# Ledger of designs, part 134: peptides against a protein of PDB entry 7SID

Target 1, 151 residues: chain A of PDB entry 7SID
Amino acid sequence: LHMYLMLLKELPGEEYPLPMEDVLELLKPLSNVCSLYRRDQDVCKTILNHVLHVVKNLGQSNMDSENTRDAQGQFLTVIGAFWHLTKERKYIFSVRMALVNCLKTLLEADPYSKWAILNVMGKDFPVNEVFTQFLADNHHQVRMLAAESIN

## One batch from the design tools (peptide; made by RFdiffusion4, then SolubleMPNN)

Design b2_p28_2_s3 (from b2_p28_2, 11 letters changed)
Fold by OpenDDE base, seed 1:
Order: sequence, then C-alpha cells, then structure tokens
Structure b2_p28_2_s3 (fold): chain B 151 residues (1-151), chain A 28 residues (1-28)
Amino acid sequence: as target 1 above (151 residues)
Amino acid sequence: SEKEEEKRKQLREIQEKHEQELKELGFL
C-alpha cells in the first residue's frame, strides 16, 4: 500500500502528463487497494487525495483513443463507488472532502460533464450534478469546500 | 453528436464491467 500511494503522490502534474498507457498501469491496482481498505477512513482519504494526480493526467489528454476511454472509465468507476458509498453514509467528512476535491478536478477538465459521468448501479450521474449535492452536505466544511469550487 | 453519444456509451460499458469487479472484490 505504501509504495503504491507513494507512486500516486509522485506523479507529474498536469503540466507534464504521462502517456495514457502509463496511467492505465497505475489504475490497475487501484480497485484492489480501495476494496481492501474500504472501511479505513484514513486510507480512503489518502487514496482520494493522491488520485488527484491521475485526474489531472486524464484531463490533459487530447487523444480519443481506446486507452483514454479505458483509463477514464476505470477511474470513474472507482469515483462512482466512493460516491455511492458516500450516499450510503459510509464515509466521514474528511473522506467526503477528498472526494469533492476529485470532483472539482474533474469539473475543471470537463465542466459540462461530457465524459465525466458516473455510472453507478445502472444509473448515470453527471459529475456536475453529483458535485452540486455536496453544497447541501451535513458537514459545514464540506459545504464550504464545494461552494469555493464554484467560484 | 452521434460520435459523442457512442463514446459515452463506451464509457458506460467500461464502468459497468469494472463495477462488477468491484462487487466481486467486496467494495460495493
């Protein structure tokens, strides 16, 4: 876990995006890691904070390749799962904060949710609509973070 | 456009596939 998280943390920023093939390789272990630590709030928070770099890389892609769609789809699946479990009140505010930051980064890359659409349990949830729901979060810090992201 | 809709369809299908994997792993 530590090595994987360190790798995610050290990814180049949006100014120097990785090849999509490399992004795919980084995404492969993600589902396993998330599943193993799904009940560990601190680990989930850390994962979400570090995958921000992946979002930035995905957002900088100007290619309409199969690899791009695969990477986007795999990543959105994980985010969708965190979103779903959030709706089921499985995560504390700090994890939700990290999720909001992920959604914010997605919206920066895709403001109108052209590709950033979460498909969860057979239903589509555009990220902009998902993001709006955090404006009504029960925790004031989450609401504030969401509100700041609109401006 | 039709091309955009096809891309969205592909993204849905990819997510459906990997969602099943998450269910099998016990995340969902």
Scores: peptide ipSAE 0.727, ipTM 0.956, DockQ to the pose 0.849
Fold by OpenDDE base, seed 4:
Structure b2_p28_2_s3 (fold): chain B 151 residues (1-151), chain A 28 residues (1-28)
Amino acid sequence: as target 1 above (151 residues)
Amino acid sequence: SEKEEEKRKQLREIQEKHEQELKELGFL
């Protein structure tokens, strides 16, 4: 876990995006890690903080690439799962804040929701719609973060 | 466009597949 998290943390920034093939390789263990540590709030927070780099990479990729769609789909699945579980009150505010940051980054990468659409339980949820829900989060810091992200 | 719709369809299918995996893993 530590090695994987460190790897995610050390991903290059938006200025030097990774090839999508590399992004896909990085995404492979993500679902497993998330599943294994789904109840570990600190790990979940850390994961969400580190996958911000993935979002940046995905946002710089050509949507016409099959690998891009694969990576986007895999990533969105994880984000969608975190959001779903958030709605079920499975995560504390700090995790939700990290999720909001992910959503913010997604919106920055795809402001028109061309690809940033969460498909959860057979329904589509554009990230902007999902993001808006955090304006009504039960925790004031989450609401504040969401509000600050809009302006 | 049709192309965009097809891409979105693919994204949905990918997410559905991986969502099933998450369910199997016990995440969901």
Scores: peptide ipSAE 0.727, ipTM 0.956, DockQ to the pose 0.837
Fold by OpenDDE base, seed 5:
Structure b2_p28_2_s3 (fold): chain B 151 residues (1-151), chain A 28 residues (1-28)
Amino acid sequence: as target 1 above (151 residues)
Amino acid sequence: SEKEEEKRKQLREIQEKHEQELKELGFL
């Protein structure tokens, strides 16, 4: 876990995007890690904070590539799962804040939600619509973070 | 466009596949 988290933390940003093949390889353990620590709020927060770099890499890639779509899909699945569990009140505010930051980063990469669409339980949810829901979050810091992101 | 719609369809299918994996892993 710690080695994987450290690797995610040290991923290059938009200035030095990784080859999509490398991104895909990095995404492979993510589902396992998330599943093992789904009830650990601190780990979940850390994961969400670190996967921000993945979004930056995906946004700089050719969207016409099959590997890009594969990486985007795998990543969006994880984000969608976190959002779904958030709706089920499984995560404390600090995790939700980290999720908002992920959504914000997604919107920066894809302002019109051309590819940033969460498919959860057979339904499509554009990230912009998902993001708007956090404006009404029960925790004031989450609402503030969401509000700051749209201005 | 049709091309964009096809891309969205592929993204949905990928997510559906991996969502099943998350269910099997116990995340969902």
Scores: peptide ipSAE 0.727, ipTM 0.956, DockQ to the pose 0.865
Fold by OpenDDE base, seed 3:
Structure b2_p28_2_s3 (fold): chain B 151 residues (1-151), chain A 28 residues (1-28)
Amino acid sequence: as target 1 above (151 residues)
Amino acid sequence: SEKEEEKRKQLREIQEKHEQELKELGFL
């Protein structure tokens, strides 16, 4: 776990995006890690904070390939799962804040949710619609973060 | 557009596949 988290943390920034093949390799163990530590709030927060770099890489991809769609789909699945569990009140505010930052980054890359659509339990949830729901979050800091992201 | 719709369809299918994996792993 720690090695994987360190790898995510040290990913290149937006100035030097990773090849999509490398992004896919990074995404492969993510589902396993998330499932294993789904009830560990600190680990979930850390994961969401570190995968921000993945979001940036996906959003800045200039290639419209099968690999890009595969990477986007895999990533959206994980975000969708966190969203779903958030709706079920499984995560504390700090995890939700990290999720909001992920959604914010997705919206920056795809403001009209052309591809950034979460499919959860057979239903589509455009990220822009998902994001607005955090404006009504029970925790004031989450609401503030969401509001700041709009302006 | 048709291209956009096809991309969304593919992304949905990919998510459905991996969602099943998450269910099997016990995440969902």
Scores: peptide ipSAE 0.728, ipTM 0.957, DockQ to the pose 0.827

Design b2_p28_2_s4 (from b2_p28_2, 11 letters changed)
Fold by OpenDDE base, seed 3:
Structure b2_p28_2_s4 (fold): chain B 151 residues (1-151), chain A 28 residues (1-28)
Amino acid sequence: as target 1 above (151 residues)
Amino acid sequence: SKKEEEDRKKLREIQEKYEKELEELGFL
């Protein structure tokens, strides 16, 4: 776990995006890690904070390739799962804040949700619509974070 | 657009596939 988290943390930034093949390799164990530690708030927070770099890579990639769609799909599935469990009140505010930051980064890459659409339980949820729900979050810091992201 | 619709369809199918995996893993 710690090695994987460290790897995610040290991913190249916006100036040097990873090849999509490398992004796919990084995403492979993500579902396993998230599933194993889904009830560990600190680990979930850390994962969400580190996958921000993945979001940036996905947003800068060629959207026409199969690998890009695969990577986007895998990533969005994980984000969708976190969002779904958030709706079920499974995560504390600090995890929700990390999720908001992920959604913010997605919106920066795709402000009109052309590809940033969460499919959860057979239903589509554009990220822009998902994001606005956090404006009404029960925790004031989450609301503030969501609000400042719009302005 | 037609392209957007096709891309959305593909992306949906991919998410459905991996959602099943998450269910099997006990995430969902």
Scores: peptide ipSAE 0.720, ipTM 0.954, DockQ to the pose 0.820
Fold by OpenDDE base, seed 4:
Structure b2_p28_2_s4 (fold): chain B 151 residues (1-151), chain A 28 residues (1-28)
Amino acid sequence: as target 1 above (151 residues)
Amino acid sequence: SKKEEEDRKKLREIQEKYEKELEELGFL
């Protein structure tokens, strides 16, 4: 886990995006890690904080390739799962804060939700719509973060 | 556009696939 998290943390920034093939390789363990530690709030928070780099890589890819779609799909699935569980009140505010940051980054990368659409339980949810729900979060810090992000 | 619709369809399919994996893993 720690090694994987370190890898995520040390991903190149927006200035030097990884090849999509590399992004795919990095995404492969993500579902397993998230699933294994779904109840560990600290780990979930850390994961969400680190996957911000992945979002940046995904957003920079203007290539309409199969790999891009695969990577986007895998990533969105994980985010969608976190959001779904958030709605079920499975995560504390700090995790939700991290999720909001992920959504913010997604919106920055895809403000019109061309690809940033969460498909959860057979329904499509554009990230912008998902994001706005956090404006009504039960925790004031989450609401504030969400509100600040739209300004 | 047709292309956008196809892309969205593909993204949905991909997410559906991996969502099943998450369910199998016990995440969902």
Scores: peptide ipSAE 0.720, ipTM 0.954, DockQ to the pose 0.870
Fold by OpenDDE base, seed 2:
Structure b2_p28_2_s4 (fold): chain B 151 residues (1-151), chain A 28 residues (1-28)
Amino acid sequence: as target 1 above (151 residues)
Amino acid sequence: SKKEEEDRKKLREIQEKYEKELEELGFL
């Protein structure tokens, strides 16, 4: 876990996007890690904070390839799962704040939700729609973060 | 556009596939 998290943390930003093949390799363990630590709030927060670099890489991709869609799909599935469990009140505010930051980054990369659409339980949820829900979060810090992110 | 719709469909299908994997892993 530690090595994987360090690897995610050291990923380059949007200025120097990685080849999509490399992004795919990095995403492969993500579902396993998230599943194993789904009840560990601190690990989940850390994961969400580090995958921000992945979002930046995905946002810079102008490739219309299977690999791009695969990478986007894998990533969005994980984000969708975190969002779904958030609605079920499985995560504390600090994890939700990390999720909001992920959603913010997605909106910056795709403000019109052309590809940033979460498919959860057979339904599509554009990230902009998902993001606005955090404006009504039960925790004031989450609401504030969401509100600040709109500007 | 038709292309955008097809891309959305593909992206949806990919998420559905990996969602099943998450269910099998016990995440969902």
Scores: peptide ipSAE 0.719, ipTM 0.953, DockQ to the pose 0.850
Fold by OpenDDE base, seed 5:
Structure b2_p28_2_s4 (fold): chain B 151 residues (1-151), chain A 28 residues (1-28)
Amino acid sequence: as target 1 above (151 residues)
Amino acid sequence: SKKEEEDRKKLREIQEKYEKELEELGFL
C-alpha cells in the first residue's frame, strides 16, 4: 500500500504528463486498494488526494485513443464508487473534501462533462451535476470548498 | 455528434465492466 501511494504521489502531473500506458499500469491496482481499505477513512482520503495527478495526466493525452478511454473509465468508476458510498453516508467530511477536490480537478479538465460522466448502477451522472450536490453537504467545510471551487 | 455518442457509449461500457469488478471485490 505505502509503495503504491508513494507512486501516485510522485506523478509528474500536468507539466510532465506520463504516457497513457504508464497511467494504465498505475490504475490497475487502484480498484483492489480502494476495495480493501474502503472502511479506512484515512487511507481513502490519501488515495483521493493522490489520484488528483491522474486527472492532470488524462487531460493532456489524446482523448480519441482507446487507452485514454480505458484510463478514463477506470478512474471514473472509482470516483463513482466513492460518490455512491458518500451518498450512503459511509465517509466522514475529510474524505468528502478530498472527493470534491477530485471533482474540481475533473471540471477543470472537462468543464462541460464531455467525458467526465459517472455511470453508477446503470445511470449517468455528469460530474458538473454531481459537484453541485456538494454545495448542500451537511458539513460546512465541504460546502465552502465546493462553493469556492466555482469561482 | 455521432462520434460523441459513440465515445459516451464506450465510456459507459468500460465503467460497467469495472463496476462489476468493484462489486466482486466488495467495494460496492
Scores: peptide ipSAE 0.719, ipTM 0.953, DockQ to the pose 0.852

Design b2_p28_3_s1 (from b2_p28_3, 15 letters changed)
Fold by OpenDDE base, seed 4:
Structure b2_p28_3_s1 (fold): chain B 151 residues (1-151), chain A 28 residues (1-28)
Amino acid sequence: as target 1 above (151 residues)
Amino acid sequence: SKELEEERKKLREAMKKWQPKVQPFLTA
């Protein structure tokens, strides 16, 4: 876990995007790691904070490539799972804060949710619509973060 | 647009492939 988290942390951002092939390799373990540590709030928070660099890479890639779609699909399934569990109140505010930051980064890369669409249980949730729901989060810091992202 | 719809369709197909991977996550 530590090695993987460090790898995610050191991932180049928007200034130095990785080849999509490398992004795909990094995403492969992500779902398993998230599932394994799904009830470890600190690990979940850390993962969400580190995958911000992945979002930046996904937003700069060729949207028409199969690799891009595959990478986006892998990533969005994980984010969708976090969103689903958030609705079920499985995560503390610090994890939700990290998720909001992920969604913010997604909106920056895809403001109109052309590709940033969460799919949970067969239903689509555009990130721009998902994001607005955090304006009504039970925790004031989450609401404030969401509000800051809109303004 | 038709192009956007096709892209979303492809994305959904890609996501379907990975849904089983997050199933243990969702059922936690």
Scores: peptide ipSAE 0.570, ipTM 0.926, DockQ to the pose 0.910
Fold by OpenDDE base, seed 1:
Structure b2_p28_3_s1 (fold): chain B 151 residues (1-151), chain A 28 residues (1-28)
Amino acid sequence: as target 1 above (151 residues)
Amino acid sequence: SKELEEERKKLREAMKKWQPKVQPFLTA
């Protein structure tokens, strides 16, 4: 776990995007890691904070390539799962804060949710629509973070 | 845009491939 998290943390930003093939390799274990630690709030927060670098790489890619769609699909599936569990009130505010930051980064790369779309239980949720819902979060810090991200 | 809708369809299909992988995450 710790080695995997370190790899995610040390990914280069949008200034030096990785080949999509490398991004795909990093995404492969992600679903399993999330499943193993789904009830560990601290680990979930850490995962969400570290996958921000993945988002930056996804935003720099050619949307017409199969590898890009595959990588985006894998990543968005995981984020969608976090969103679903958030709706079911499974995560404390600090995890929701990390999720908002992830969604913020997605919106920076795709402001109109052209590709940033979450699919949960067969239903599509554009990230801009999902993000707006955090403006009504029960925790004031989550609302504040969401509000400042829209401006 | 029809092109955008087509790309979204392709993305949705890609996501469907990975939905089984997150089932343990969703239901555990």
Scores: peptide ipSAE 0.569, ipTM 0.926, DockQ to the pose 0.949
Fold by OpenDDE base, seed 5:
Structure b2_p28_3_s1 (fold): chain B 151 residues (1-151), chain A 28 residues (1-28)
Amino acid sequence: as target 1 above (151 residues)
Amino acid sequence: SKELEEERKKLREAMKKWQPKVQPFLTA
């Protein structure tokens, strides 16, 4: 786990995006890691903070290829799962804060949710629609972060 | 547009493929 999280953390920024093939390799273990530590709030927060680099890499891709769609699909599936569990009140505010930051980064890359779409239980949820729901979060800091991200 | 619809279809297919892998996560 530690080595994997370190790799995610040390990914280069949007100025030096990784090849999509490398992004795919990094995404492969992600769902398993999330499942193993799904009840650990601190680990979940850390994962969400580190996958921000993945979002930046996905957003900088100029390729409309199968690899891009595969990478987007894998990533959005995991984010969708975090969103679903958030609706079920499984995460404390600090984890929700990290999720909002992920969604913010997605919106920066795709403001109109052309590809940034979460699919949960067979239903599509554009990230811009999902993001607005955090404006009504039960925790004041989450609401504030969501509001600041829009402005 | 039709183009956007087709791209979203491809994306949904990709997400569907990976849904089983997050099932243990969803059952938390």
Scores: peptide ipSAE 0.572, ipTM 0.926, DockQ to the pose 0.921
Fold by OpenDDE base, seed 2:
Structure b2_p28_3_s1 (fold): chain B 151 residues (1-151), chain A 28 residues (1-28)
Amino acid sequence: as target 1 above (151 residues)
Amino acid sequence: SKELEEERKKLREAMKKWQPKVQPFLTA
């Protein structure tokens, strides 16, 4: 809870360019928070919605390549975990919709998945390929959101 | 391209570093 509150406190109210060092600080507790609240669908949805504020910064040019890759790595690792658990049908549609929005933002920054690649259990999953799978989601609202994101 | 492959390699290394951190999330 403390880590979650700290994360929420540092997150901006709206999207704007952030120094990569700030992005790293915001991402540091993310994996732990996700683990603690993995069974809480509402919290998971909230987490996914809140991280959207920093996702757009991951695709921005940065002079510190190491920090950029570290931040991208942290974020993609967490998103990959959400994707994996989604494939295992662990999340309700509202969480999946939040994940689609996250993937949409990634595709806007990297349409050809040059760096937006999920890695789960040693396997690579380009975000553009992952995203298209939501077009066949069991819930109609998820399918609609995915389709709208392509337009 | 070779440049793209090198960048992906660096990214995979970064993800590998953080993979242990999400194990409780994945397996619990």
Scores: peptide ipSAE 0.566, ipTM 0.925, DockQ to the pose 0.904

Design b2_p28_3_s2 (from b2_p28_3, 9 letters changed)
Fold by OpenDDE base, seed 2:
Structure b2_p28_3_s2 (fold): chain B 151 residues (1-151), chain A 28 residues (1-28)
Amino acid sequence: as target 1 above (151 residues)
Amino acid sequence: SAELEAQQAELRKKMEKWEPEVQPFLEA
């Protein structure tokens, strides 16, 4: 876990995207790691904060690439899982805030949810529709973060 | 590699049986 988190932390910013092949290699173990630590709030928060760089890389990639679609799918699966458990009230506000930041970044890259669609248990949830639900979050700081993201 | 993918798939199947909450993470 520690080594993997270090690798995620070292991802370059939006201005310097990684080759999609490298992004895929980093995403491959992500679902397993998230699954293993899904009930650890601090680990989940840390993971969600680090994968923001992955979203930035995906947003600048060629959508016609098979590798891009694969990377998007793997990433969206993980985000969808966090969203699912959020609906089940399994995450504290700090984790939800980190998730909102991920969703915000996705919307910046794909405002109309052309590819940013969460598929959870066979159902599709466009990120733009999911995001609006955080405007009514029980925690005021989450609501404020969501509201700021729209402006 | 195909072998690595197969091993990961097996792990996902095992994890899916442990708890319903695991499944959403392993749908990719």
Scores: peptide ipSAE 0.315, ipTM 0.713, DockQ to the pose 0.056
Fold by OpenDDE base, seed 1:
Structure b2_p28_3_s2 (fold): chain B 151 residues (1-151), chain A 28 residues (1-28)
Amino acid sequence: as target 1 above (151 residues)
Amino acid sequence: SAELEAQQAELRKKMEKWEPEVQPFLEA
């Protein structure tokens, strides 16, 4: 886990996008890792903070590429899972903060949620609609972060 | 064996309990 997290942390951002093939390789174990540590708040926060670089890379990719769609799908699955557990109140505010940052970056790349759609248990949740729900979060810092992201 | 079947039954019960949380991560 530690080695994998370090690798995620060192990912280039929007200014230096990785080849999509490399992004896919990094995303392959992500779902399993997140699932295993889904109840560990610190690990979840760390993962969400590190995958921000992945989101930035996805935003600069060719949307018509099969590899891009695959990478987006894998990433959105993970984000959707965190969103699902957030609705079930399984995550503390610091994890929700990290999730909001991921959603913010997705909205910057796709403001109208054309592809940024969370599919959880067969239901679609456009990120722009999901994001607005954090404006009513119980924790003031989460609400503030969400509000800043929209403005 | 009866013991193996019992163990498998317990595992299935645990999996049913975990499924709502784990399933979203496995949809990729």
Scores: peptide ipSAE 0.345, ipTM 0.727, DockQ to the pose 0.026
Fold by OpenDDE base, seed 4:
Order: C-alpha cells, then structure tokens, then sequence
Structure b2_p28_3_s2 (fold): chain B 151 residues (1-151), chain A 28 residues (1-28)
C-alpha cells in the first residue's frame, strides 16, 4: 500500500500529463487497493487526494482513444464505489471533502457529464447530478466546498 | 500483463464472494 500511495503521490499534475498507457498501468491495481482499505478513513482520504492527478490526466487526453475510454471506465468505477459508500454514510467529512474535489475536477474536464457517468450496481449517475447532492451534505465544510466549486 | 489481469480477476472473485460490500469497487 505505501509503495502504491507513494507512486500516486508523485504523479504529475495537469500541467504535465502522463501518457495514457502509463495511466492505465497505474489504474490497474487501484480498484483492488481501494476495496481492501475501504473501511480505513485515512487511507481512503489519502487515495482520493492522490488520484486528483489521474483525473487531471484523463481530462487532458483524447477522449476518442480506446485506452482513454478504458482508463475512464476504471477510474469512474472507483469514484462510483466511493460515492455509493458515501450514500451509505460510511465516510467521515474529510473523505467526502476529498471526493468532492475529485468530482469537481471531473466536472472541469466534462461539465456536461458526457463521459463522466458513475455506474453503480447497474445504475447510471451523471457526475454533475452527483456533485449537486453535496450541496445538502450534513457537514458545513462539505456544503461550502461544493458551493464554492459551482460558483 | 495477461498474468496480472488473471490474478486480479481471481482476487476480485474471492472478495466478492466473502465481502459483498466490495462489489461496487470491482465492477470494472
């Protein structure tokens, strides 16, 4: 876990995007790692903070590439899972804050949720609709972050 | 890569069997 988190932390930002092939390699173990540590709030927060760079990379890539579609699918699965467990009240506010930041970045790349659609348990949830729901979050800091992201 | 993918698939199957809560993470 620590080695993987270190690798994620060192990912370049939007200014220096990675080749999509490299992004795919980084995403391959992500779902498994997240599932294993889904109950650890600190680990989940750390993962969500680090994968912001992955979201930025996806937004800078050609959406018509097969590799891009594959990477987007893998990443959206993970975000969808965190969203699902958030609805089940499994995560504290700090984890939800990190998730909102991920969703914000997705919306910057895809404001109309053309590809940013979460599929959870066979149901589709456009990211723009998911993001709006955080305006009603129980924690004031989460609501504030969501509101600031819209304006 | 094929070997790694096979290992991941096997792990996912085991996790889904014993921990239904992990299913949302393993839908890809």
Amino acid sequence: as target 1 above (151 residues)
Amino acid sequence: SAELEAQQAELRKKMEKWEPEVQPFLEA
Scores: peptide ipSAE 0.304, ipTM 0.706, DockQ to the pose 0.055
Fold by OpenDDE base, seed 3:
Structure b2_p28_3_s2 (fold): chain B 151 residues (1-151), chain A 28 residues (1-28)
Amino acid sequence: as target 1 above (151 residues)
Amino acid sequence: SAELEAQQAELRKKMEKWEPEVQPFLEA
């Protein structure tokens, strides 16, 4: 876990996009890692904060690329899972804040949720619709972060 | 044998409880 988290942390920012091949390699174990540590709030927060760089890279890539679609699918699966467990009130506010930041970045890349759609348990949840729900979050800091992201 | 069966039953119950939380992560 430690080594994997370090790899995620060292991802370049928006100014230096990663090759999609590298993004895919990083995303391959992500689902398994997240599932194993789904009940560890600190690990989940850390993962969500680190994958922000992945979202930025995905937004700058060609949408028609097979690798891009694959990467988007893998990433959205993870985000969808975190969203699902959030609805079940499994995560504290700090994890939800990290998730909101991920959703914000997704909306910046895809404002109309053309590809940014969470599929959980066979149901589709466009990110723009999911995001608005955080405006009514029980924690004031989450609501504030969501509101600031819209402005 | 009875002890083994009890252990297996307990494990199955735990797995059934965990599956709904794990499944969303493994749908890719």
Scores: peptide ipSAE 0.333, ipTM 0.716, DockQ to the pose 0.023

